# Ledger of designs, part 92: peptides against a protein of PDB entry 5VVV

Target 1, 276 residues: chain A of PDB entry 5VVV
Amino acid sequence: FLCGVVEGFYGRPWVMEQRKELFRRLQKWELNTYLYAPKDDYKHRMFWREMYSVEEAEQLMTLISAAREYEIEFIYAISPGLDITFSNPKEVSTLKRKLDQVSQFGCRSFALLFDDIDHNMCAADKEVFSSFAHAQVSITNEIYQYLGEPETFLFCPTEYCGTFCYPNVSQSPYLRTVGEKLLPGIEVLWTGPKVVSKEIPVESIEEVSKIIKRAPVIWDNIHANDYDQKRLFLGPYKGRSTELIPRLKGVLTNPNCEFEANYVAIHTLATWYKSN
Target 2, 276 residues: chain A of PDB entry 5VVV as posed
Amino acid sequence: FLCGVVEGFYGRPWVMEQRKELFRRLQKWELNTYLYAPKDDYKHRMFWREMYSVEEAEQLMTLISAAREYEIEFIYAISPGLDITFSNPKEVSTLKRKLDQVSQFGCRSFALLFDNIDHNMCAADKEVFSSFAHAQVSITNEIYQYLGEPETFLFCPTEYCGTFCYPNVSQSPYLRTVGEKLLPGIEVLWTGPKVVSKEIPVESIEEVSKIIKRAPVIWDNIHANDYDQKRLFLGPYKGRSTELIPRLKGVLTNPNCEFEANYVAIHTLATWYKSN

## One batch from the design tools (peptide; made by RFdiffusion4, then SolubleMPNN)

Design b2_p16_7_s3 (from b2_p16_7, 9 letters changed)
Fold by OpenDDE base, seed 2:
Structure b2_p16_7_s3 (fold): chain B 276 residues (1-276), chain A 16 residues (1-16)
Amino acid sequence: as target 1 above (276 residues)
Amino acid sequence: MEKYLKSLEEARKAAL
């Protein structure tokens, strides 16, 4: 069971010292996972093709080593979906080289994120793939196999919550393709009924699990505030029954952008997880 | 409440 934090917000990423402090807190609270997915980290998303500099490499190696020291699984995410051409072997090779570099930093767990992108494929991809889901699954499976089938590999769908599913969760051709064609060793991220779900009912997890043919990892935006910087979400982790735990592969909270605001959010997630 | 949550979804997408 993956339980911890995704740094998955828009806005200023956390500094390395905040991330190290996070790992210490995660260990103390018996949480086990950190997903590196800061949207405004240039080489994560907008410039995903760019290799890390020597200085950036040293920082990431230090961060990954710190996660290991605190027994936290460091999952490196990349979000190539803004401008990748899935059918272009050069793009696939570029993605492979980027993940090879991160593997050299000592990273063993990875995520491919296709959240918050346009649902339209480019003309070249439309000639090769039957749908956007087929393109995403193809590259995700290829990368997963290329990396030697790492123990933890995550996929974030473009339809990552109920409100983004067309026509709905149980009838989504996109999620059906993901469920049928994504390799079984790849985990699927899910956010619940909405982008910010006040509640995640058990029935909603049963519904999505059926179509994706696996238990999801929750990307939980309950404490996310990137959409409204005038608000801080200081309340407890709530609106999730503990009956979800046996139906999930994990829960990763995407909390407030302000690192210092997240004590209650993360601590109460840990309390929730241990209450099963 | 539904309109508010929809506005949050739209705001998160508009941050793209």
Scores: peptide ipSAE 0.076, ipTM 0.779, DockQ to the pose 0.107; fails the geometry check
Fold by OpenDDE base, seed 4:
Structure b2_p16_7_s3 (fold): chain B 276 residues (1-276), chain A 16 residues (1-16)
Amino acid sequence: as target 1 above (276 residues)
Amino acid sequence: MEKYLKSLEEARKAAL
């Protein structure tokens, strides 16, 4: 069971010292996972093709080493979906080289994120792939296999919540393709009925699990505030029955952008997780 | 409340 934090917000990423402090807190609270997915990290998303500099490499190596020191699984995410051409072997090779670099930093767990992108494929991809889901699954499977089938590999679908599913969760051709074609060792991220789910009913998890043919990892935006800079979400982790725990592969909270605001969010997630 | 949450979903997408 993956339980911890995803740094998955838009806005100013946390500094390395905050991330190290996070790992210490996670260990103390018996949480086990950090997903590196800061949307405004240029080399994560907008410039995903760009290799890390020597200085950036040193920082990431240090961060990954710190995660290991605190027994936190460091998952490196990349979000190539803004401008990748899935059918272009050069793009696939570029993605491979980027993940090879991160593997050299000592990272062993990875994620491919296709959240917050348009459903439209370019003309070249339409000639090769039957659907956007087929394109995403193809590259994800190829990368997963290329990396030697790492113990933890996550996929974030473009339809990552109930409200993004067309026509709905149970009937989504996109999620059906993901469920049928994504290799079984790849985990699927999900935010619940909504992007920011006030509640995640058990039935909603059973519904998505059926179509994706696996228990999801919750990317939980309950404490996310990147969409409202005037608000801090200081309340407890709530609206999730502990009955979800046996039906999930994990929960990763995407909390407030303000690192120091997240004590209650993360601590109460830990309490929730231990209450099963 | 539903309208607010929908506006948040739209805002999260619009932060793109």
Scores: peptide ipSAE 0.078, ipTM 0.783, DockQ to the pose 0.108; fails the geometry check
Fold by OpenDDE base, seed 3:
Structure b2_p16_7_s3 (fold): chain B 276 residues (1-276), chain A 16 residues (1-16)
Amino acid sequence: as target 1 above (276 residues)
Amino acid sequence: MEKYLKSLEEARKAAL
């Protein structure tokens, strides 16, 4: 069971010292996972093709080593979906080389994120792939196999919540293709019925699990504030039954952008997880 | 609140 934090917000990423403090807090609270997915990290998303510099490499190596010191699984995410051509072997090779570099930093767990992108394929991809889901699954499976089938590999679908599913969760051709064709060792990220789900009913998890043919990992935006930085979400982790735990592969909270605002968010997630 | 959550989905999409 993956339980911890995703740094998955828009806005200024956390500094390395904040991330190390996070790992210490995660360990103390018996949480086990950090997903590196800061949207405004240039080489994570907008410039995903660019290799890390020597200085950036040293920082990431230090961060990954710190996660290991605190027994936290460090998952490196990349979001190539803004401008990748899925049918182009050069693009696939570029993605492979980027993940090879991160593997050299000591990273062993990875995520491919296709959240917050247009549902339309380019003309070249439309000639090769039957749908956008087919293109995404193809590259995700290829990368997963190329990396030697790592123990933890995550996929974030473009339809990552109930409100993004067309026509709905149980009938989505996109999620059906993901469920049928995504390799079984790849985990699927999900935010619940909404992007920011006030509640995540058990029935909603049973519905999505059926179509994706696996238990999802919750990317939980309950404490996210990147959409309204004038707000701090200081309330407890709530609106999730503990009956979800046996039906999930994990829960990763995407909390407030302000690092120090997240004590209650992360601590109450830990309490929830231990209350089985 | 629901209108705000829709503006959130739109704002996450508009921060793109």
Scores: peptide ipSAE 0.073, ipTM 0.741, DockQ to the pose 0.089; fails the geometry check
Fold by OpenDDE base, seed 5:
Structure b2_p16_7_s3 (fold): chain B 276 residues (1-276), chain A 16 residues (1-16)
Amino acid sequence: as target 1 above (276 residues)
Amino acid sequence: MEKYLKSLEEARKAAL
């Protein structure tokens, strides 16, 4: 069971010292996972093709080493979906080289994120792939296999919540393709019925699990404030029955952008997790 | 609240 934090918000990323402090807190609270997915890291998303500089490499190596020291699984995410051409072997090779670089930093767990992108393929991809889901699954499977089938590999679908599913969760051709074609060792991220789910009913997890043919990892936006930085979500982790735990592969909270605001959010997630 | 959550979904999409 993956339980911890995803740094998955828009806005100023946390500094390396905040991330190290996070790892210490996660260990102390018996949480085990950190997903590196800061949307405003240019080399994570907008310039995903660009290799890390020597200085950035040193920082990431230090961060990954710190995660290991605190027994926190460091998952490196990349979001190539803004402008990748899935059918172009050069793009696939570029993605492989980027993940090879991160592997050299000592990273062993990875994520491919296709959240917050248009459902449109370019003309070249439309000639090769039957759907956007087929394109995403193809590259994800290829990368997963190329990396030697790492123990933890995550996929964030473009339809990552109930409200994004067309026509709905149980009938989504996109999620059906993901469920049927995504290799079984790849985990699927999900935010619940909505992007920011006030509640995640057990029935909603059973519904999505059926179509994706696996228990999801919850990307939980309950404490996310990137959409309204004038608000801080200081309340406890709530609106999730502990009966979800045996039905999930994990829960990663995407909390407030302000690192200092997240004590209650993360601590109460840990209490929730240990209550099962 | 529902309109707000839709506006958040739209805002996350519009921040793209």
Scores: peptide ipSAE 0.077, ipTM 0.782, DockQ to the pose 0.086; fails the geometry check

Design b2_p16_7_s4 (from b2_p16_7, 7 letters changed)
Fold by OpenDDE base, seed 3:
Structure b2_p16_7_s4 (fold): chain B 276 residues (1-276), chain A 16 residues (1-16)
Amino acid sequence: as target 1 above (276 residues)
Amino acid sequence: MEKYEKAKERAKKAAL
């Protein structure tokens, strides 16, 4: 069961000292996972093709080593979906080389994120792939196999919540293709019925699990504030039954952008997880 | 709630 934090917000990423402090807190609270997915880290999303510099490599190696010191699984995410051509072998090879570099930093767990992108394929991809889901699954499976089938590999769908599913969760052709064609060892990220789910009913997890043919990992935006800089949510982790735990592969909270605001968010997630 | 989701969707779309 993956339980911890995703750094998955828009805005200024956390500094390395904050991330190391996070790992210490995660260990202390018996949480086990950190997903590196900062949207405004240039080499994560907008410039995903660019290799890390020597200085950036040293920082990432130090961060991954610190995660290991605190027994935290470090998952490196990349978000190539803004401008990748899925049918182009050069794009696939560029993605491979980027993940090879991160593997050399001692990373063993990875994520491909296709959240917050346009649903339309380019003309070249439309000639090769039957749908956008087929294109995403093809590259995800290829990368997963290329990396030697890592123990933890995550996929974030473009339809990552109930409100983004067309026509709905159980009838989505996109999620059906993901469920049918995504390799079984690849985990699927999900935010619940909504992007910011006030509640995640058990029935909603049963519905999505059926179509994706696996238990999801919750990317939980309950404490996220990247969408409203006037919002600071200091309330407990709530609106999730502990009956979800046996029906999930994990829960990763995407908390407030302000690092120091997240004590209650992360601590109450840990209490929730241990209450089962 | 709907206002915040629409705000998140707009913020996400504005970062695209």
Scores: peptide ipSAE 0.077, ipTM 0.804, DockQ to the pose 0.093
Fold by OpenDDE base, seed 5:
Order: C-alpha cells, then sequence, then structure tokens
Structure b2_p16_7_s4 (fold): chain B 276 residues (1-276), chain A 16 residues (1-16)
C-alpha cells in the first residue's frame, strides 16, 4: 500500500530542504511514499525533453538518497503529454533517455502523467493509434518494459476523476482501453468522483476499479489549494472511509502549496491509514 | 466547497 504525499500542485515547488523534512515526517508517521510531480518544474512538464544539468542532477541525487535514508519510496513523475508525439520514435527515445538519467540518480520508481492535457491527438498520432488512450498506453507499456518493469510504476490517466470520464466512469472507452491494455504491473492514479473530491465513496472506487481492472492509487486533492492560493486547507483528512484501504493500492495526498500548512493534513492521513 | 471543486476543475481545464 502506497501512502504519503504527491508534490503535484501548480505554483512554486518545495525546496530540497522542505522535501527532506517531508521525508523525515513521513517516516515518523509510518508513511512510505513521495511522488515528485511539481507542475511548474519545467523539466517535469513544459520542457520534459530537457536533461537535468549537472547541478540539478546533484540536487536530485541528494534528494533520492535522502528519501532512501528515511525509507521513503521516491517516485519520479514526468508529464510529457502537453506536446509529445506518441507515434514519433524520437520522442519515445527522448523520454527513455530522460528516465535513464533519473535512473542513474538512483531512482527506481516512476510515473507517467497524462493529467491536465487536451484529449486531441495530433494528425501523426491519429494515423497510428485508434484513440488517445491507445497512444498513452502504448508509450507507457513501452517505457515500463524498457525500465525493466520497476516494482512501482504509476500512470495518471487524462480521465483521472469521475467528472472527466465520458460519458461516465463505467462506460468510458478511454478508461476501458486503459484497463484492458495497460500492463497489470502499472498502477493507475485517480482523484475520486471529482478533481477535488469532498468524499470518496466506496462504491465509486468499486466502479473505477472494475473498468481499470485494478485497485487505483488515490491522488487526493482534499488539501490542494493551487486553484485558490488565498485559501489554506488546514482541516483533517476526512470524507474517506477506512473501508477504502483494502480497495486501494495507495493514497498520496496533494496538499497545500505552502509546505508549512500541511502538518495536520499529512498527520491525519497517517492516522487514517494506521486505523485500519 | 462545490464552488471550489468546480474552480479547480476549471483552472485545470484552463491551464490546457
Amino acid sequence: as target 1 above (276 residues)
Amino acid sequence: MEKYEKAKERAKKAAL
């Protein structure tokens, strides 16, 4: 069971010292996972093709080493979906080289994120792939296999919540393709019925699990404030039954952008997790 | 709450 934090918000990323402090807190609270997915890290998303500099490499190596020191699984995410051409073997090779670099930093767990992108494929991809889901699954499976089938590999679908599913969760051709074609060792990220789910009913997890043919990892936006930075979500982790735990592969909270605001959010997630 | 969930959904869709 993956339980911890995703740094998955828009806005100023956390500094390396905040991330190290996070790992210490996660260990202390018996949480085990950190997903590196800061949307405004240019080399994560907008410039995903660009290799890390020597200085950035040293920082990432240090961060990954710190995660290991605290027994925290460091998952490196990349979000190529803004401008990748899935059918172009050069794009696939560029993605491979980027993940090879991160593997050299000692990273062993990875995520491909296709959240917050347009559903439209380019003309070249439309000639090769039957749908956007087929394109995403193809590259995800290829990358997963290329990396030697790492123990933890995550996929974030473009339809990552109930409100993004067309026509709905149980009938989504996109999620059906993901469920049927995504290799079984790849985990699927999900935010619940909405992008920010006030509640995540058990029945809603059973519905999505059926179509994706696996238990999801919850990307939990309950404490996320990137959409309204004038607000801090200081309340406890709530609106999730502990009966979700045996029905999930994990829960990763995407909390407030302000690192200092997240004590209650993360601590109460840990209490919730240990209460089962 | 419902207004902010919709705001995040809109912000995420507008950042496309």
Scores: peptide ipSAE 0.082, ipTM 0.814, DockQ to the pose 0.087
Fold by OpenDDE base, seed 2:
Structure b2_p16_7_s4 (fold): chain B 276 residues (1-276), chain A 16 residues (1-16)
Amino acid sequence: as target 1 above (276 residues)
Amino acid sequence: MEKYEKAKERAKKAAL
């Protein structure tokens, strides 16, 4: 069971010292996972093709080593979906080289994220792939196999919550393709009924699990404030039955952008997880 | 809460 934090918000990323402090807190609270997915990290999303500099490499190696010291699984995410051409072998090879570099830093767990992108494929991809889901699954499976089928590999769908599914969760052709074609060793991220779900009912997890043919990892936006920088979500982790735990592969909270605001959010997630 | 859920959904859709 993956339980911990995704740094998955828009706005200023956390500094390396905040991330190390996070790992210390995660270990202390018996949580086990950190997903590196900061939207405004240039080489994560907008410039995903760019290799890390020597200085950036040293920082990432130090961060990954710190995660290992605290027994925290460091999952490196990349979000190529803004401008990748899925049908172009050069784009696939560029993505492989980027993940090879991160593997050299001692990273062993990875994620491909296709959240917050347009559903339209370019003309070249439309000639090769029958749908956007087929394009995403193709590259995800290829990268997963290229990396030697790592123990933890995550996929974030474009339809990552109930309100983004067309026509709905159980009838989505996109999620059907993901469920049928994504390799079984790849985990699927899910956010619940909404982008910010006040409650995540058990029935809603059973519905999505049926179509994706696996238990999801929850990307939980309950404490996310990137959409309203004038607000802090200081309340406890709530509106999730502990009956979800046996129906999930994990829960990763995407909390407030302000690192200092997240003590209650993360601590109460840990209490929730240990209460099962 | 519901007002902010709708605000985040709109913000995520506007980042497309």
Scores: peptide ipSAE 0.099, ipTM 0.821, DockQ to the pose 0.083
Fold by OpenDDE base, seed 4:
Structure b2_p16_7_s4 (fold): chain B 276 residues (1-276), chain A 16 residues (1-16)
Amino acid sequence: as target 1 above (276 residues)
Amino acid sequence: MEKYEKAKERAKKAAL
């Protein structure tokens, strides 16, 4: 069971010292996972093709080493979906080289994120792939196999919540393709019925699990504030039955952008997880 | 709830 934090918000990423402090807190609270997915990290998303500099490499190596020191699984995410051409072998090779670099930093767990992108493929991809889901699954499976089938590999679908599913969760052709064709060792990220789910009913997890043919990892936006800079979400982790725990592969909270605001959010997630 | 969902969706789109 993956339980911890995703740094998955828009806005200023946390500094390395905050991330190390996070790992210390995660260990103390018996949480086990950090997903590196800061949307405004240029080399994560907008410039995903760009290799890390020597200085950036040293920082990431230090961060990954710190995660290991605190027994926290460091998952490196990349979000190529803004401008990748899935049918272009050069793009696939570029993605491979980027993940090879991160593997050299001592990272062993990875994520491919296709959240917050347009559903439209380019003309070249339409000639090769039957659908956007087919394109995403193809590259994801290829990368997963190329990396030697790492113990933890996550996929974030473009339809990552109930409100993004067309026509709905159980009938989504996109999620059906993901469920049928995504290799079984790849985990699927999900935010619940909504992007910001106030509640995640058990039945909603059973519904999505059926179509994706696996238990999801919850990307939980309950404490996310990147959409409202005038608000801090200081309340407890709530609206999730502990009956979800045996039906999930994990829960990763995407909390407030302000690192200092997240004590209650993360601590109460840990309490929730231990109450099963 | 819908207000925050729409706010999140707008913030996500504005960061594109």
Scores: peptide ipSAE 0.089, ipTM 0.819, DockQ to the pose 0.091

Design b2_p16_8_s1 (from b2_p16_8, 9 letters changed)
Fold by OpenDDE base, seed 1:
Structure b2_p16_8_s1 (fold): chain B 276 residues (1-276), chain A 16 residues (1-16)
Amino acid sequence: as target 1 above (276 residues)
Amino acid sequence: FEKAREKYKKQALEDL
């Protein structure tokens, strides 16, 4: 069971010292996972093709080593979906080389994120792939196999919540293609019925699990505040029954952008996880 | 790029 934090918000990323302090807190609270997915990191999303510099490489190596010291699984995410051409072998090779560089930093766990992108393929991709889901699954499976089938590999769908499913969760052709064609060792990220789910009913997890043919990992936006700079979410982790734990592969909270605001959010997630 | 971010933010605000 993956339990911890995703740094998955828009806005100023956390500094390396905040991330190291996070790992110490995660270990102390018996949490085990950190997902590196900062939306406004240039080399994560907008400039995903660009290799890390020598200085950036040294920082990432130090961060990955610190995660290992605290027995925290460091998952490196990349978000190529803004401008990737899925049918272009050069784009696939560029993505492989970027993940090879991160593997050399000692990273062993990875994620491909296709959240918050346009649903339209270019003309070249439409000639090769039957749908957007087929293109995403093709590259994800190829990358997963190229990396030697790492123990933890995550996929974030473009339809990552109930509200974004067309026509709905159980009838989505996109999620059906993901469930049928994504390799079984790849985990699927999900935010619940909504982008910000006040509640995640057990029945809603059973519905999505049936179509994706696996238990999801929850990307939990209950404490996310990157959409409203005037709000801080300081309340407890709530609206999730402990009966979800045996029906999930994990829970990763995407908390407030302000690192110092997240004590209650992360501590109450840890209490929830240990209460089962 | 900004349009995708704005779609997320709009939906997150509607979910509250």
Scores: peptide ipSAE 0.703, ipTM 0.953, DockQ to the pose 0.875
Fold by OpenDDE base, seed 4:
Structure b2_p16_8_s1 (fold): chain B 276 residues (1-276), chain A 16 residues (1-16)
Amino acid sequence: as target 1 above (276 residues)
Amino acid sequence: FEKAREKYKKQALEDL
């Protein structure tokens, strides 16, 4: 069971010292996972093709080493979906080289994120792939196999919540393709019925699990505030039955952008996880 | 790029 934090928000990423402090807190609270997915980290999303500099490499190596020191699984995410051409072997090779570099930093767990992108493929991709889901699954499977089938590999779908499913969760051709074609060792991220799910009913997890043919990892936006700079979510982790735990592969909270605001959010997630 | 962020932001605000 993956339980911890995704740094998955828009806005200013956390500094390396905050991330190290996070790992110390996660260990202390018997949480086990950190997903590196900061939307405004340039080499994560907008410039995903760009290799890390020597200085950035040293910082990431130090961060990954710190996660290991605190027994926290460091999952490196990349979000190539803004401008990748899935059918272009050069794009695939560029993604491979980027993940090879991160593997050299001592990273062993990875994620490919296709959240918050347009559903439209370019003309070249339309000639090769039957759908956007087929393109995403193809590259995800290829990268997963290329990396030697790492123990933890995550996929974030473009339809990552009930509201984004067309026509709905159980009938989504996109999620059906993901469920049928994504390799079984790849985990699927899900935010629940909504982007910001106040509640995640058991029935909603059973519905999505059926179509994706696996238990999801919850990307939990309950404490996310990147969409409103005037709000801080200081309340407890709530609206999730402990009956979800045996039906999930994990829960990763995407909390407030303000690192210092997240004590209650993360601590109460840990309490919830241990209450089963 | 910003349009995708704005779609997320709009939906997150509507979810509240």
Scores: peptide ipSAE 0.697, ipTM 0.952, DockQ to the pose 0.870
Fold by OpenDDE base, seed 3:
Structure b2_p16_8_s1 (fold): chain B 276 residues (1-276), chain A 16 residues (1-16)
Amino acid sequence: as target 1 above (276 residues)
Amino acid sequence: FEKAREKYKKQALEDL
């Protein structure tokens, strides 16, 4: 069971010292996972093709080593979906080389994120792939196999919540294709019925699990505040029955952008996880 | 880039 934090917000990423402090807190609270997915990290999303410099590589190696010191699984995410051409072998090879570099930093766990992108394929991809889901699954499976089938590999769908599913969760052709064609060793990220789910009912997890043919990992936006800088979510982790735990592969909270605000959010997630 | 963030932010605000 993956339990911990995703740094998945839009806005200023956490500094390396905040991330190391996070790992210390995660270990202390018996949490086990950190997903590196900062939306405004240039080489994560906007410039995903660009290799890390020597200085950036040293920082990432140090961060990954710190995660290991605290027994925290470091998952490196990349978000190529803004401008990747799925059918172009050069794009696939570029993604491979980027993940090879991160593997050399001592990273062993990875994620491909297709959240917050347009559903439209380019003309070249339409000639090769039957749908956007087919294109995403194809590259995800190829990367997963290329990396030697790492123990933890995550996929974030473009339809990552109930409100983004067309026509709905159980009838989504996109999620059906993901469930049918995504390799079984690849985990699927999900935010619940909504982007910011006040509640995640057990029945809603049973519904999505049926179509994706696996238990999801919750990307939990309950404490996310990157959508409104005037809001700060200081309340406990709530609206999730502990009956979800046996029905999930994990829970990763995407908390407030302000690192210091997240004590209650992360501590109460840890209490929730240990209560079952 | 900005459009993706705006779509997310809009939906997250509607979820509240």
Scores: peptide ipSAE 0.639, ipTM 0.943, DockQ to the pose 0.889
Fold by OpenDDE base, seed 5:
Structure b2_p16_8_s1 (fold): chain B 276 residues (1-276), chain A 16 residues (1-16)
Amino acid sequence: as target 1 above (276 residues)
Amino acid sequence: FEKAREKYKKQALEDL
């Protein structure tokens, strides 16, 4: 069971010292996972093709080493979906080289994120792939196999919540393709019925699990504030029955952008996780 | 880039 934090928000990423302090807190609270997915890290998303500099490499190596020191699984995410051409072997090779570099930093767990992108494929991809889901699954499977089938590999679908499913969760051709074609060792991220799910009913997890043919990892936006930085979500982790725990592969909270605001959010997630 | 972020932000605000 993956339980911890995703740094998945828009806005200023956390500094390395905040991330190290997070790992210490996660260990202390018997949480086990950190997903590196800062949306405004240029080399994570907008410039995903760009290799890390020597200085950035040293920082990431130090961060990954710190996660290991605190027995926190460091998952490196990349979000190529803004401008990748899935059918172009050069794009696939560029993604491979980027993940090879991160593997050299000592990273062993990875994620491919296709959240917050246009559903439209380019003309070249439409000639090769029957759907956007087929394109995403193809590259994800290829990367997963290329990396030697790492123990933890995550996929974030473009339809990552109930509201984004067309026509709905159980009938989504996109999620059906993901469920049927995504290799079984790849985990699927999900935010619940909504982007910001006030509640995640058990029935909603049973519905999505059926179509994706696996238990999801919750990307939990309950404490996310990057959509309105005038708000701080200081309340406890709530609206999730402990009956979800045996039906999930994990829960990763995407908390407030303000690192200092997240004590209650993360601590109460840990209490919830231990209460089953 | 901004359109994708805007879609997320809009939906997140509607979810509150």
Scores: peptide ipSAE 0.690, ipTM 0.951, DockQ to the pose 0.866

